# Peptides against a protein of PDB entry 5K2M, part 2

Target 1, 273 residues: chain A of PDB entry 5K2M
Amino acid sequence: MRIGITYTVLRREEMAIKERAGEFGEVVMLHEDDLLFPGNYDLDVVIIRNVSHFKALYTARLFESEGIPTVNSSRLIFEAGDKLFATLRLAGKVPVPEWKAALSEGGALRVPDSLGYPLVSKPVFGSWGRLLAKVNDRDSLEAVLEHRKWMKNPLYGIHYFQEFVEKPGRDIRSYVIGGEFVGAIYRYSNHWITNTARGGKAEPCSDPEVEELSVKAWEAFGEGALAIDIFESEKGLLVNEVNPNMEFKNAARVTGADMAGKLVEYAVEVAKT

## One batch from the design tools (peptide; made by RFdiffusion4, then SolubleMPNN; from b2_p21_1, 7 letters changed)

Design b2_p21_1_s2
Fold by OpenDDE base, seed 1:
Structure b2_p21_1_s2 (fold): chain B 273 residues (1-273), chain A 21 residues (1-21)
Amino acid sequence: as target 1 above (273 residues)
Amino acid sequence: SLPELPEEEELDPELVKLAES
């Protein structure tokens, strides 16, 4: 077994994946600078750990074009890494925050007729809650839309909105790999954007409802390794988003779950199919 | 806790150093 690991930065996650992959076979670390295609890669599977969503997507697709399976697959990265495409998958299987998509400013201006205020404006791509806006009124909506007109990336012209979900000062991040629930954490934040990157505390989440919902959310995609962001709402648990390029350092530390091992085990399974 | 790295932006060299520590 020859296991490739593509990466941008050798984080604790990549180090753990490398270590666990070594138990199954030869490990080939592939920095982004080493990736040239077409190439003659002698690999049975590639674990995709590129930081950029787009680099991860293209890297996966490039290996797949050479007959090498990837974890995650380019299909999964594409569908799960786009907030709108992910919502389209999730909405058919699990409770999600009420959402609207608009393809023009004129369409976007009508979103409050359905969602009301406050609403959340999201880019379809992007991490860390970047360009998330809580839109409380018409003036704020107009401002967000005006600013987006001047943004260089045409994907900012795809307007994705959610209802604003009141959260109990936290959200849940769960991990499902190969259809198996691996663990979950609470992420605490004093801000409506719960991101651990901004100094949030993580605590273990042991809730059977979270586990069941997380597996169902994964089943909307039907493959790979996903981090799943869940809200505790007045309506019950809502699946907000998924991440096909998950960070798990904090989750692994807090839960004691072997996220890296489970990812490698799944990659080895994929290599055998 | 180290800040998670921006997924889409060119990695700030400072963030890279933080992730490697």
Scores: peptide ipSAE 0.018, ipTM 0.547, DockQ to the pose 0.081; fails the geometry check
Fold by OpenDDE base, seed 5:
Formats: sequence, structure tokens, C-alpha cells
Structure b2_p21_1_s2 (fold): chain B 273 residues (1-273), chain A 21 residues (1-21)
Amino acid sequence: as target 1 above (273 residues)
Amino acid sequence: SLPELPEEEELDPELVKLAES
């Protein structure tokens, strides 16, 4: 078996994936600079670890066009990596924060009539809480919308909003690979954006309700490896978003789960189907 | 903890070095 691994930066995750993949076959590391298409790639499967959502999406689709399956698939990257498309999948299977989408400023200005204040403005793409805004009032909504008009990417014209969820100073990140729950962590933060990259503490999460909800959230997509962000709210557990290009270094360290091994095992299964 | 690299920005060479360390 020949396993490709595409990457932008050789992180601890990519090093762990490489090491584990070497136990199953020949490993071909493919930096973004090495990728040219059409190509004559002799690979049974490719693990997609490009940092950019769009580069990951296009890389996956390009390998698929050569008849080589990818983990994750271009379909999964597309649907899970867009917050609105992910919400559309999730909302039919699991509890999600109340949300609205608007396709114009005039539509966006009516969102508070349904969601009230405070609400959260999100871009449909992007990671690590970039361009998240807590919108407390009309003036702040108008300001966010005004700034969006001057952003060059047309996707900023897709206005996605959620209710503001009061969290208990933490959120949950779980991992589901090939339909199997692998592990979960609590991420602690004093800020309403709980991302561990900003210096948050991580602790193991051993909650059967989180495990069940995480598997159901994965089943909304039905394939691949996903990180799942879950909020603890007064309404119970809410699935906020999913990530098809997951970081797991902190989760693997805290839980002791072999995230890299599970990802490689799943990729080997995909190669055999 | 590796700084989460901004996905949408050109990878800062210093962040790349930090990720490879």
C-alpha cells in the first residue's frame, strides 16, 4: 500500500500521521510545492493535511480526479468546512444553536427580529475564531455589515448568524473518525471565544452524552474524520461546528487517544473499498 | 502549543518555523 500525505507545514500531527502510516505501507510525503496536476501519482489513498481549507478542498478533488481516494474526501471538506453548509447537515440530526442566514445587508438587518441580541456574526469559512463578532446591538450590527462591504472575498457577503450561547467558561471538542468516537476534551477560556490556541487549558471529557451526540453529528455527514465543537448551554448540548481539517495534538496529549493511528487506519480502510 | 496558523493568510515564516519545532 502507498499512502500519500499532503501538507503545508510539518506539524506534530503530520509527523504522527507519517509515523503511523509507515506501519501500514510506503509513505509519500507531498508538500504543497510538490503538487502538480494532472499527475501520475501511484498512490492507494491520500491523507489531506493542507492547512488552508480551500487548498485542502482542491487538493482532495484533484486526487479524486486521478481515481485516488482521499481522507477527507472533497465532498466532506466542502460540506463540513463551510459553517453554513455544516449547519444545514447538522440541524437535521442534532441540536444546534439557533441560526439565521441572509444574502443581503437588508436581510441581515432583520436577523435580530428572530434571534434577538446578543448574536454572533460568523464568516462561513475560516478557523480559530477569525472575524467572529459578538453583536450586542443595532449599532454594532450596522458596523459589522458596513465592514463586510469592503472585504474582497464575495463569501463575506454571505451573512451567517447564531444566537449568543452563554458557556460555562469552556467548550467541548470531540473527535469522530470513520464513525468511531475517539475522544473529547474540555477547552477552558475566560473569553467567549474558547479556542485553545489562545492559551486555554485542556482537560479530558468523559461524558456519554457527548460521545453519543458526537457520533450523531458525524452521521450527518456519514464519512471521514471530524473534530466536533460542542457547547454546554442552558438548553443542553449544542453542536456549534465541525472541522474536516482537525488539529489534535492537544487532544491526543490530554486523552491519550491515538488520533493519528485512527486516522491512518481509516485511510487504509478507504483505500481498500 | 503551536500557534494556530492563520489558514487564510500567507503562512508567516516564523509560524512555520514554530510549527516544525
Scores: peptide ipSAE 0.018, ipTM 0.555, DockQ to the pose 0.076; fails the geometry check
Fold by OpenDDE base, seed 2:
Structure b2_p21_1_s2 (fold): chain B 273 residues (1-273), chain A 21 residues (1-21)
Amino acid sequence: as target 1 above (273 residues)
Amino acid sequence: SLPELPEEEELDPELVKLAES
């Protein structure tokens, strides 16, 4: 078996994936600079670890066009990596924060009529909590919308909003790979945006409700490896978003779960189908 | 012209350092 691993930066995750993949076959590391299509790639499966959502998406689709399956698939990356598309999948299966999408400023200005204040404005793409805004009032909404007009990418004209969920100074990140719950962590932050990358403390989360909800959230997509961000709210657990290009170094460290191994095992299964 | 991908899709050097740390 030949396992490709595409990457932008050789992180701890990519190193762990490489190491574990070596137990199953030959490993081919493919930096973004090594990727040229159409190519003649002799690979049974490719694990997609490009940092950019769009690069990951296109890389997956390009390998698939050559008959090489990917983990994650381009379909999963597309649907899970877009916050709005992910919400559309999730909302039919699991509790999610109340949300609205608007396709114009005029539409966006009416969102508070349905959701009230405070709101969370999100871009449909992007990582690490970039361009998340807590919108407390009309003036703040107008400011966010005004700034979006001057952003070059037309995707910033897709206005995605959630209700603001009061969190207990933490959120949950769970991991589901191939339909198996692998583990979960609490991410602590004094800020309403919780991210372990931004220096948040992580602790193990052992909650059967989180496990069940995480699997159901994964089933909304039905394939691949997902990190799932869950809020503890007054309404119960809410699935906020999913990530098809997950960081897991902190979760693996804290839980002791073999995230890299589970990802490789799943990729090997995909290669055999 | 295809709109340039947001600078956000470029690896923020600070995020890279953080990921490597």
Scores: peptide ipSAE 0.017, ipTM 0.555, DockQ to the pose 0.037
Fold by OpenDDE base, seed 4:
Structure b2_p21_1_s2 (fold): chain B 273 residues (1-273), chain A 21 residues (1-21)
Amino acid sequence: as target 1 above (273 residues)
Amino acid sequence: SLPELPEEEELDPELVKLAES
């Protein structure tokens, strides 16, 4: 078996995936600079680890066009990596924060009529809580909308909002790979954005409700490897978002779960189907 | 008018360093 691994930066995750993949077959590391299509890639499966959502999406689709399956698939990356599209999938299966989408400034200005304040403005794409804004009032909403007009990417003109969820100084990140719950962590932060990549602390989460909800959230997509961000709220557990390009170094460290091995095992299964 | 082209998603250099550490 020949396993490709596409990457932008050789992170701890990519190093662990490479190491584990070497136990299952020949590993071909493919930096973004190595990728040219159409190409004659001799690979049975490709693990997509490009940092950019769009680069990951297009890389997956390009390999699929060559008849090479990817983990994650371009379909999953597309559906799960867009916060709005992910919400559309999730909302039919699991509890999610209340949300609104608007396609214009005039529409966005009416979002508080439904959600109230405070609300959270999110770009539909992006990682590490980039361009998340807690919008406490009308002035803040107008400022966010004004700034969006000057952003070059037209996707910043897609206005996605959630209710602001009061969290107990933490959130949950769980991992589901091939429909199997692999593990979960608490991410602690005094800031309303709880992200371990921003220096948050992680601890193991062992909660059967989290496990059940995580699997149900994965079932909304029905394939691949997902990190699932869950909020503890006064309304109970809410699935905030999913990530089809998961970081897991902190989760693997604190849980002892072989996230990289499970990802490779799933990729090997995908290669055999 | 030229079609508005999507800008590439930029990486935060500080977050990249934290991801590699």
Scores: peptide ipSAE 0.017, ipTM 0.562, DockQ to the pose 0.030

## One batch from the design tools (peptide; made by RFdiffusion4, then SolubleMPNN)

Design b2_p22_6_s3
Fold by OpenDDE base, seed 3:
Structure b2_p22_6_s3 (fold): chain B 273 residues (1-273), chain A 22 residues (1-22)
Amino acid sequence: as target 1 above (273 residues)
Amino acid sequence: SELEKLEEELEELDKELEELLS
């Protein structure tokens, strides 16, 4: 078994994946600078750990074009890594926050007619809550829309909105790999944008409802390794988003779950199909 | 290309955020 691992930065996750992959076969570390296509890669599977969503997507597709399967697949990265496309999959299977999409400023200005205020404006791409805006009123909405007009990336012209969900000072991040629930954590924050990376405390989450919901959320996509962000709301648990490029160092530390091992085991299974 | 530049910029921002958050 020859396992490739593509990466941008050698993080704790990539080191753990490398170590666990070594137990199953030969490991080939592939920095982004090492990747040229078409190429003669002698690999049975590639674990995609590029930081950039787009680089991860294209890297996966390029290996697939050489007949080498990837974890995650380019299809999964494409559908799960876009918040709107992910919502379209999730909404048919699990509870999600109320949402609206608009393709113009004129359409976006009508979103409050259905969602009301406050609402959250989200880019369809991006990580760590980048460019999330809580929109409390019409003036704030107009300001967000005006700024979007001057952004260079045309994807900023795709307007995605959610209802603002009141959270109990925390959210849940769960992990599902190959359809198996691996673990979950609570992420505490004093800010409405919860992220453990922002100095928030992480604690283990042992809730059967979270486990069941997480598996159902994964089933909306039907493959790969996903981190799942879940909100605790007055309406119950809501699946906010999924991430096909999951960070798990904090979750692994807090839960003791062998997330790197589970990811490698799944990659080995994919290589054998 | 413009797309490549945007991807690179996004990647750099992601790296910076990871460093700040580590």
Scores: peptide ipSAE 0.013, ipTM 0.480, DockQ to the pose 0.117
Fold by OpenDDE base, seed 4:
Structure b2_p22_6_s3 (fold): chain B 273 residues (1-273), chain A 22 residues (1-22)
Amino acid sequence: as target 1 above (273 residues)
Amino acid sequence: SELEKLEEELEELDKELEELLS
């Protein structure tokens, strides 16, 4: 078994994946600078750990074009890594925050007619809560839309909005790999944007409802390894988003779950199919 | 291409954030 691991930065996750992969076969670390296509890659599977969503997507597709399966697949990265496309999958299977999408400023200005205020404006791509905006009123909406016009990436012209969900000072991140629930954590934050990377505390989450919902959310995609962000709302649990390029160092530490091992095991199974 | 430049910018931003938050 030859396992490739693509990466941008050697993080704790990549180190853990490398270590666990070494137990299953030969590990080939592939920095982004090492990637040239078409190439003669002798690999049974590639674990995609590129930081950039687009780099991950294209890397996966390029390996697939050479007959090498990837974890995650380009399909999954494409559908899960785009917040709008992910919502389209999720909305048919699990409760999600109310959402609207608009393809123009004129359309976006009508979003409050259906969702009301406050809203959350999200780019369809990006990590770490970048360019998330709580939109409390018309003036704020106009400001966000105006700023989007000056952004260079045309994808910023895709306007994705959610209802603002009041959270109990935390959210839930769960992990499902190959359809198996691996673990979940609470992420505590005093800010409406919850992210452990911003100095939030993580604690284990042991809730059967979270487990069930997480698996159902994964089933909306039907493959791969996903981190699932869940809100505790007045309406119950809501699946906010999924991440096909998960960070798990904090979750692994807090839960004790071998997330790297589970990812590698899944990759090995993918290689055999 | 413009797309490539944007992808690179996003990558750099993601990298910088990971470095800062690691």
Scores: peptide ipSAE 0.014, ipTM 0.485, DockQ to the pose 0.112; fails the geometry check
Fold by OpenDDE base, seed 5:
Structure b2_p22_6_s3 (fold): chain B 273 residues (1-273), chain A 22 residues (1-22)
Amino acid sequence: as target 1 above (273 residues)
Amino acid sequence: SELEKLEEELEELDKELEELLS
């Protein structure tokens, strides 16, 4: 078994994956600078750990074009890594925050007629709460839309909105790999954007409802390794988003779950299929 | 253009920051 691991930065997660992969076979670490296609890669599977969503997507697709399966697959990265496409998958299977999509400024200005205020403006791509805006009124909506006009990436012209969900000062991040629930954490923050990278505390989450909902959310995609962000709302649990390039150092530390091992085990299973 | 180069540099810096914060 020859296991490739693509990466941008050697983080704690990549180190853990490397260590666990070494128990199953030969490990080939592939920095982004090492990747040139078409190539002659002798690998049975590649674990994709590129930081950039787009680099991860293209890297996965390039290996797949050479007959090498990837974890995650390019299909999963594409569908799960786009907030709108992910919502389309999730909405048919699990509760999600109310949402609207608009393809023009004129359409976007009508979103409050359906969702009301406050609402959240999200780009369809991006991580760590980047370019999220809580929109409390018409003036704020107009300002967000005006700024979007001057952004060069055409994807900023795709306007994705959610209802603002009042959270109890925390959210939930769960992990499902190969259809198996691996673990979950609470992420605490006094800010409406909850992110542990911004100094939030993490604690173990042991809730059967979270486990069930997380598996159902994974089933909406039907493959791979996903981190799932869940909100606790007055309406119950809502699946906000999924992440095909999951960070798990905090979750692994807090829960004691062998997330790196589970990821490698799944990659080995994929290689044998 | 010089502007395009600056934008690319900013994108790289943003990526580096993301990597550091990850």
Scores: peptide ipSAE 0.013, ipTM 0.451, DockQ to the pose 0.069
Fold by OpenDDE base, seed 2:
Structure b2_p22_6_s3 (fold): chain B 273 residues (1-273), chain A 22 residues (1-22)
Amino acid sequence: as target 1 above (273 residues)
Amino acid sequence: SELEKLEEELEELDKELEELLS
């Protein structure tokens, strides 16, 4: 068994994945600078850990073009890594925050007519809550839209909005790998954007409802390894987003779950199919 | 291309952010 691991930065997660992969076979660490295609790589499976969503997506697709399966697959990265595309998958299976998408400024200005205020403006891509905006009124909406005009990436012209969900000072991040619930944490923050990487505290989440909902959310995609962000709302649990390139250092630390091992085990399974 | 430059910039920002938050 030859296991590739693509990466941009050697983080704690990549080190853990490398260590666990070594128990199953030969590990080939592939920094982005090492990647050239077509390359005739001799690998049975590749674990995709590129930081950039697009780099991860294209890397996965390029390996797949050489007949090498990836975890996650390019399909999953594409569907899950785009907030709007992920919402489209999730909305038919699990409760999600109310949302609207607009393809023009004129359309975006009408979003409050349907969802009201406050809103959350999200780019369809990006990590760590970058370019999230709480939109409380018309003036704020106009400001967000004006700023988007000056963003040169055309994807910023895709206007994705959610209702603002009042959270109890925390959210939930769960992990499902190969359809198996691996663990979950509460992420605490006084800010409306919760992220433990930003210095928030994490605590174990042991809730059967979270486990069930997490598995259902994973089933909307039907493959791979996903981190799932869940809100505790007045309407109950809502699946906010999923991440096909998950960070799990905090969750692994807090829960003691062997997330790296589960990921490697799944990759080995994928390699054998 | 402009898109490639933007992707590169975003990648660098992601790396920097991860390093700061690690």
Scores: peptide ipSAE 0.013, ipTM 0.474, DockQ to the pose 0.113

Design b2_p22_8_s3
Fold by OpenDDE base, seed 3:
Structure b2_p22_8_s3 (fold): chain B 273 residues (1-273), chain A 22 residues (1-22)
Amino acid sequence: as target 1 above (273 residues)
Amino acid sequence: DEYEKLMLEYAELGKSLEPFYL
C-alpha cells in the first residue's frame, strides 16, 4: 500500500501520521510545492493535511479526479469546513446554538429580532476564531456589517449569526474517526473564544453524553475524520461546529488517545474500498 | 510550547499571504 500525506507545515500531527502510516505501507510526503495536476500519482489513498481550508478542498478534489480516494473527501471538507453548511447538516441531528443566515445588510439588520442581543457574527470560513465578533447592540451590528461590505472576498457577504452562548470558561473538543469516538478534551480560557491556539489549557474530557453527541454529530456527515466543538450551555450540550482538518496534538498528549493511528487505520480502510 | 509558537507564527504568516483561507 502507498499512502500519500499532503501538508503545508510539518507539525506534530503530520509527524505522527507519517510514523503510523509507515507501519501499513510506503509513505509519500507531499508538500504543497510538490503538487502539480494532472499528475501520475501512484497512491492508494491520500491523507489531506493542508492547513488552508481551500487548499485542502482543491487538493482532495484533484486527487479524486485521478481516481485516488482522500481522507477527508472533498465533499466532507466542503460541507464541514463551511460553518453554515455544517450547521445545515448538524441541525437535523443534534442540538446546535440558535442561528440565522442573511444574504444582505438589510436582512442582517433583522437578525436581532429573532436572536436578540448579545449575538455572535461569524464568517462562514476560517479558523482560530478569526473575525468572530460578539455583537452587544445595534451600533456594533452596523459596524460589523459596514466592515464586511468593504472586505474583498464575496463570502464575507454571507452573514452567519449565532446566539451568544455563556460557557463555564471552557469548551469541549471531541474527535470521531470513521464513526468511532476517539477522545475529547476540555479547552480552558478566560476569553469567550476558548480555542487552544489562543493560549488555552487542555484537560481530558470523559463524559458519556459528550461521546454519544459526538458520534451523532459525525453521523450528520456520515464519513471521514472530524473534530467537533461542543459548548456546555444552560440548556445542555450544543454542537457549535466541526473541523475536517483537525489539530489533535493537545488532545493526543492529554488523553493518550492514538489519534494519528486511528486516522491512518481509517485511511487504509478507505483505500481498500 | 514550540508547537503553539509555530502555529501562531504560521497563522501570522497565513494572515499575510492567505488572509482569508486559513
Scores: peptide ipSAE 0.014, ipTM 0.516, DockQ to the pose 0.070; fails the geometry check
Fold by OpenDDE base, seed 4:
Structure b2_p22_8_s3 (fold): chain B 273 residues (1-273), chain A 22 residues (1-22)
Amino acid sequence: as target 1 above (273 residues)
Amino acid sequence: DEYEKLMLEYAELGKSLEPFYL
């Protein structure tokens, strides 16, 4: 078994994945600078750990073009890593926050007619709560839309909005790999963005309802390794988003779950399929 | 901030700190 691991930055997650992968076979660490295609890669599977969503997506697709399966697959990265596409999958299976998408400024300006204020503006791509905006009124909406016009990436012209969900000072991040629930954490923050990358603290979450919902959310995609972000709302649990390029160092630390091992085990299974 | 740390680590590799070009 030859296991590739693509990476941009050697984080704790990548180190853990490397270590666990070494128990299953030969590990080939592939820094982003090492990736040139078409290539003569002799690998049975590649674990995709590129930081960039797009680089991860294209890396996965490029390896797949060489006949090498990836974890996650390019399909999963594409659908799960885009907040709008993820919402489209999730909305048919699990409760999600109310959302609207608009493809023009004129359309976006009508979003409050449906969602009301406050609402949340999200880029369809990105991580760590980057460029999330709580939009409290018309003036704020206009400002967000104006700024988006001047952003370099054309994907900022895709206007994705959610209702603002009042959370109990925390959210939930769960992990499902190959359809198996691996673990979950609460992420505490005084900020409305509860992501641990912004200084949130993590505690273990042991809730059967979270586990069930997490598996159902994963089933909306039907493959791979996903982190699932869940809100505790007045309406009950809502699946906010999923991440096909999950960070798990805090979750692994807090829960004691062998997330790296589970990921590698799944990759090995994918390689054998 | 873990995001800032990651960006700094990325910069140490001689990469752009432009978030969209990561």
Scores: peptide ipSAE 0.011, ipTM 0.502, DockQ to the pose 0.044
Fold by OpenDDE base, seed 1:
Formats: C-alpha cells, structure tokens, sequence
Structure b2_p22_8_s3 (fold): chain B 273 residues (1-273), chain A 22 residues (1-22)
C-alpha cells in the first residue's frame, strides 16, 4: 500500500495522518511544490490535505484523472466545500437553517421578504467564519452587498443567506468518516461565530441525537470524511454546513478519538475498492 | 456529466481569494 498525502502546511493534522498512514504502508508526502501533472505517481490512494478548497479540489481531480482515488474525492470536495452546493445536498435529507440564494444585488435585496431579519450573509466558499455577516436591517444588507461588488472573485456575487439561528453560546462540530461517527465537540464562544479557530473553547459532545443526525448528514453525500457543523436551535438540531477539508486537532485532543487513524483506515479501504 | 460541467463552469469564474496557507 502506497499512500500519498498532499499538503500545503504540515499541521498537527497532517503530522498525525502521516504517522498513522505509516502503519498501513509506504507514505509519500507531497507538498504543493511537488505536484506536477500529468505525472507518474505510483500511489494506491491520496489523502487530500491542501489548505485551499480550490487547491484541494483540483489536486483531487488531477489524481483521479490518473486513476488514483482520493480522500476526499473531487466530487465530494466540490459539493461539500461549497456552502450552497452542500445545502442543496443536505436540504431534504436533514434539517437545515432556512436559506435563500440570490444571483444579483436586486435579488438579494428581496431575501428579507422571505427570511426576515436578522439573517446571515455567507460567501459560498471560505473557512474560519471569514466574511460571515449578521445582517440586522436593510442598511446592513445594502452595505454588505455594496462591499461584495468590489470584491475581485465573481463567486462573491453568489449571495447565500441563512436565517439567523439563536444558539446557546455554542455550536457542535461532529466528524463522520466512511459513514461512521467518529466524535463530536461543543465549540463555545460569546460571539455568534463559534469556530474554535477564532478562539472558541472545545468540550466533548456525547449526544445520540447528534450522532444520528451527523450520520444522516454524511449520507446526503454518501462518501468521504466530513466535519459537520450543527446548531442547537429552538427548532431542534440543524445542520449548518459540512467541511470536506476538516481540521480536527481540537476535536481529537478533546475527545481522544483517533480521527487521523480513522481517516487513514478509510483511505486504505478506498484504495482497495 | 453534470458534475464535470458544473465544475468546469465553477473553475471559469477565476482564482479564489481564499488563502493558500495558514
């Protein structure tokens, strides 16, 4: 078994994945600078750990074009890594926050007619709560939309909105790999954005309802390794988003779950298929 | 087929402003 691991920065996660992969076979670390296609890669599977969503997506697709399966697949990265595309998969399978998408400023200005205020404006791509905006009124909506006009990436012209979900000062991050629930944490913050990457504290989450919902959310995609963000709302649990390029250092530390090992085990199974 | 088409269209929108490093 030859396991490739693509990466941008050797983080704690990549170190753990490398270490665990070494127990299953030969490990080939592939920094982004090492990647050139087409290439002669002798690998049975590649674990995609590029930091950038787009680099991860293209890296996965490039290996797949050479007949090498990836974890995650380019399909999964594409669908799960875009908040709108992920919502399209999740909606109808699991409870999600109410959402609207608009393709113009004029359309976006009508979103409150349906969702009301407050609402959350999200870019369809990006991590760590970047460019999330709580929009409380018309003035704030107009300001966000005006700023989006001046952003260089046309994807910022895809306006994705959710209802604002009142959370109990925390959200849930769960992990499902190959359809198996691996673990979950609470992420605490006094801010409405609760991501631990922004200084939130993590605690173990042991809730059978979270476990069941997490697996169902994974089943909406049907493959790969996903981190799943869940809100505790007045309506019950809501699946907010999924992440196909998950960070898990905090969750692994807090839960003691061998998330790196589970990821490698899944990659090995993918290689055998 | 639909996936590839969407992916290609998505790629044509240009380079992401997402950071490529931490």
Amino acid sequence: as target 1 above (273 residues)
Amino acid sequence: DEYEKLMLEYAELGKSLEPFYL
Scores: peptide ipSAE 0.019, ipTM 0.502, DockQ to the pose 0.505
Fold by OpenDDE base, seed 2:
Structure b2_p22_8_s3 (fold): chain B 273 residues (1-273), chain A 22 residues (1-22)
Amino acid sequence: as target 1 above (273 residues)
Amino acid sequence: DEYEKLMLEYAELGKSLEPFYL
């Protein structure tokens, strides 16, 4: 078996994936600079680890066009990596924060009529809490909308909002690969954006409700490897978002779960189908 | 953007792009 691994930077995750993939066959590391299409690649499966959502998406689709399956698939990357598209999948299966989408400034200005304040403005793409805004009032909403007019990417004109969820100083990151719950952690932060906390603490999360909810969230997509962000709210557990390009070094360290191995095993299964 | 570049620089330095540290 020949296993490709695409990457932007060689992180601990990519090193772990490479190591585990070597147990199943020949490993071909493919930096973004190595990728040209059509390329006539001789690979049985490709594990997508590009940092950029769009680069990951297009890389997956390009390999698929050559008949090579990818983990994750371009479909999954597309649907899970967009916050709005992910919400559309999740909302039918699991509890999610209340949300609204608007396609104009005029529509966006009416969002508080249904969600109230405070609310959170999110770009539909982007990671690590980038361009998340807590909107406490009308003035803040107008400011966010004004700033978006000057953003270069037209996708910033897609106005996605959530209710502001009060969290108990932490959130949950869980991992589901091929429908199997692999592990979960609590991520502690005093900031409302937990994933930007430098020097934060992570602890193992062993909660059957989290496990069940995580699997259900994965089932909304029905394939691949997902990291799942879960909030502990006054309303109970809420699935905030999913990530089809997961970082897991901290979670693997804290839980001891073989996340890289599970990912490779799943990729090998995909290659055999 | 500058933020993405900064995050990539941290990744190149062996840090996660997710700025969560134990």
Scores: peptide ipSAE 0.012, ipTM 0.418, DockQ to the pose 0.042

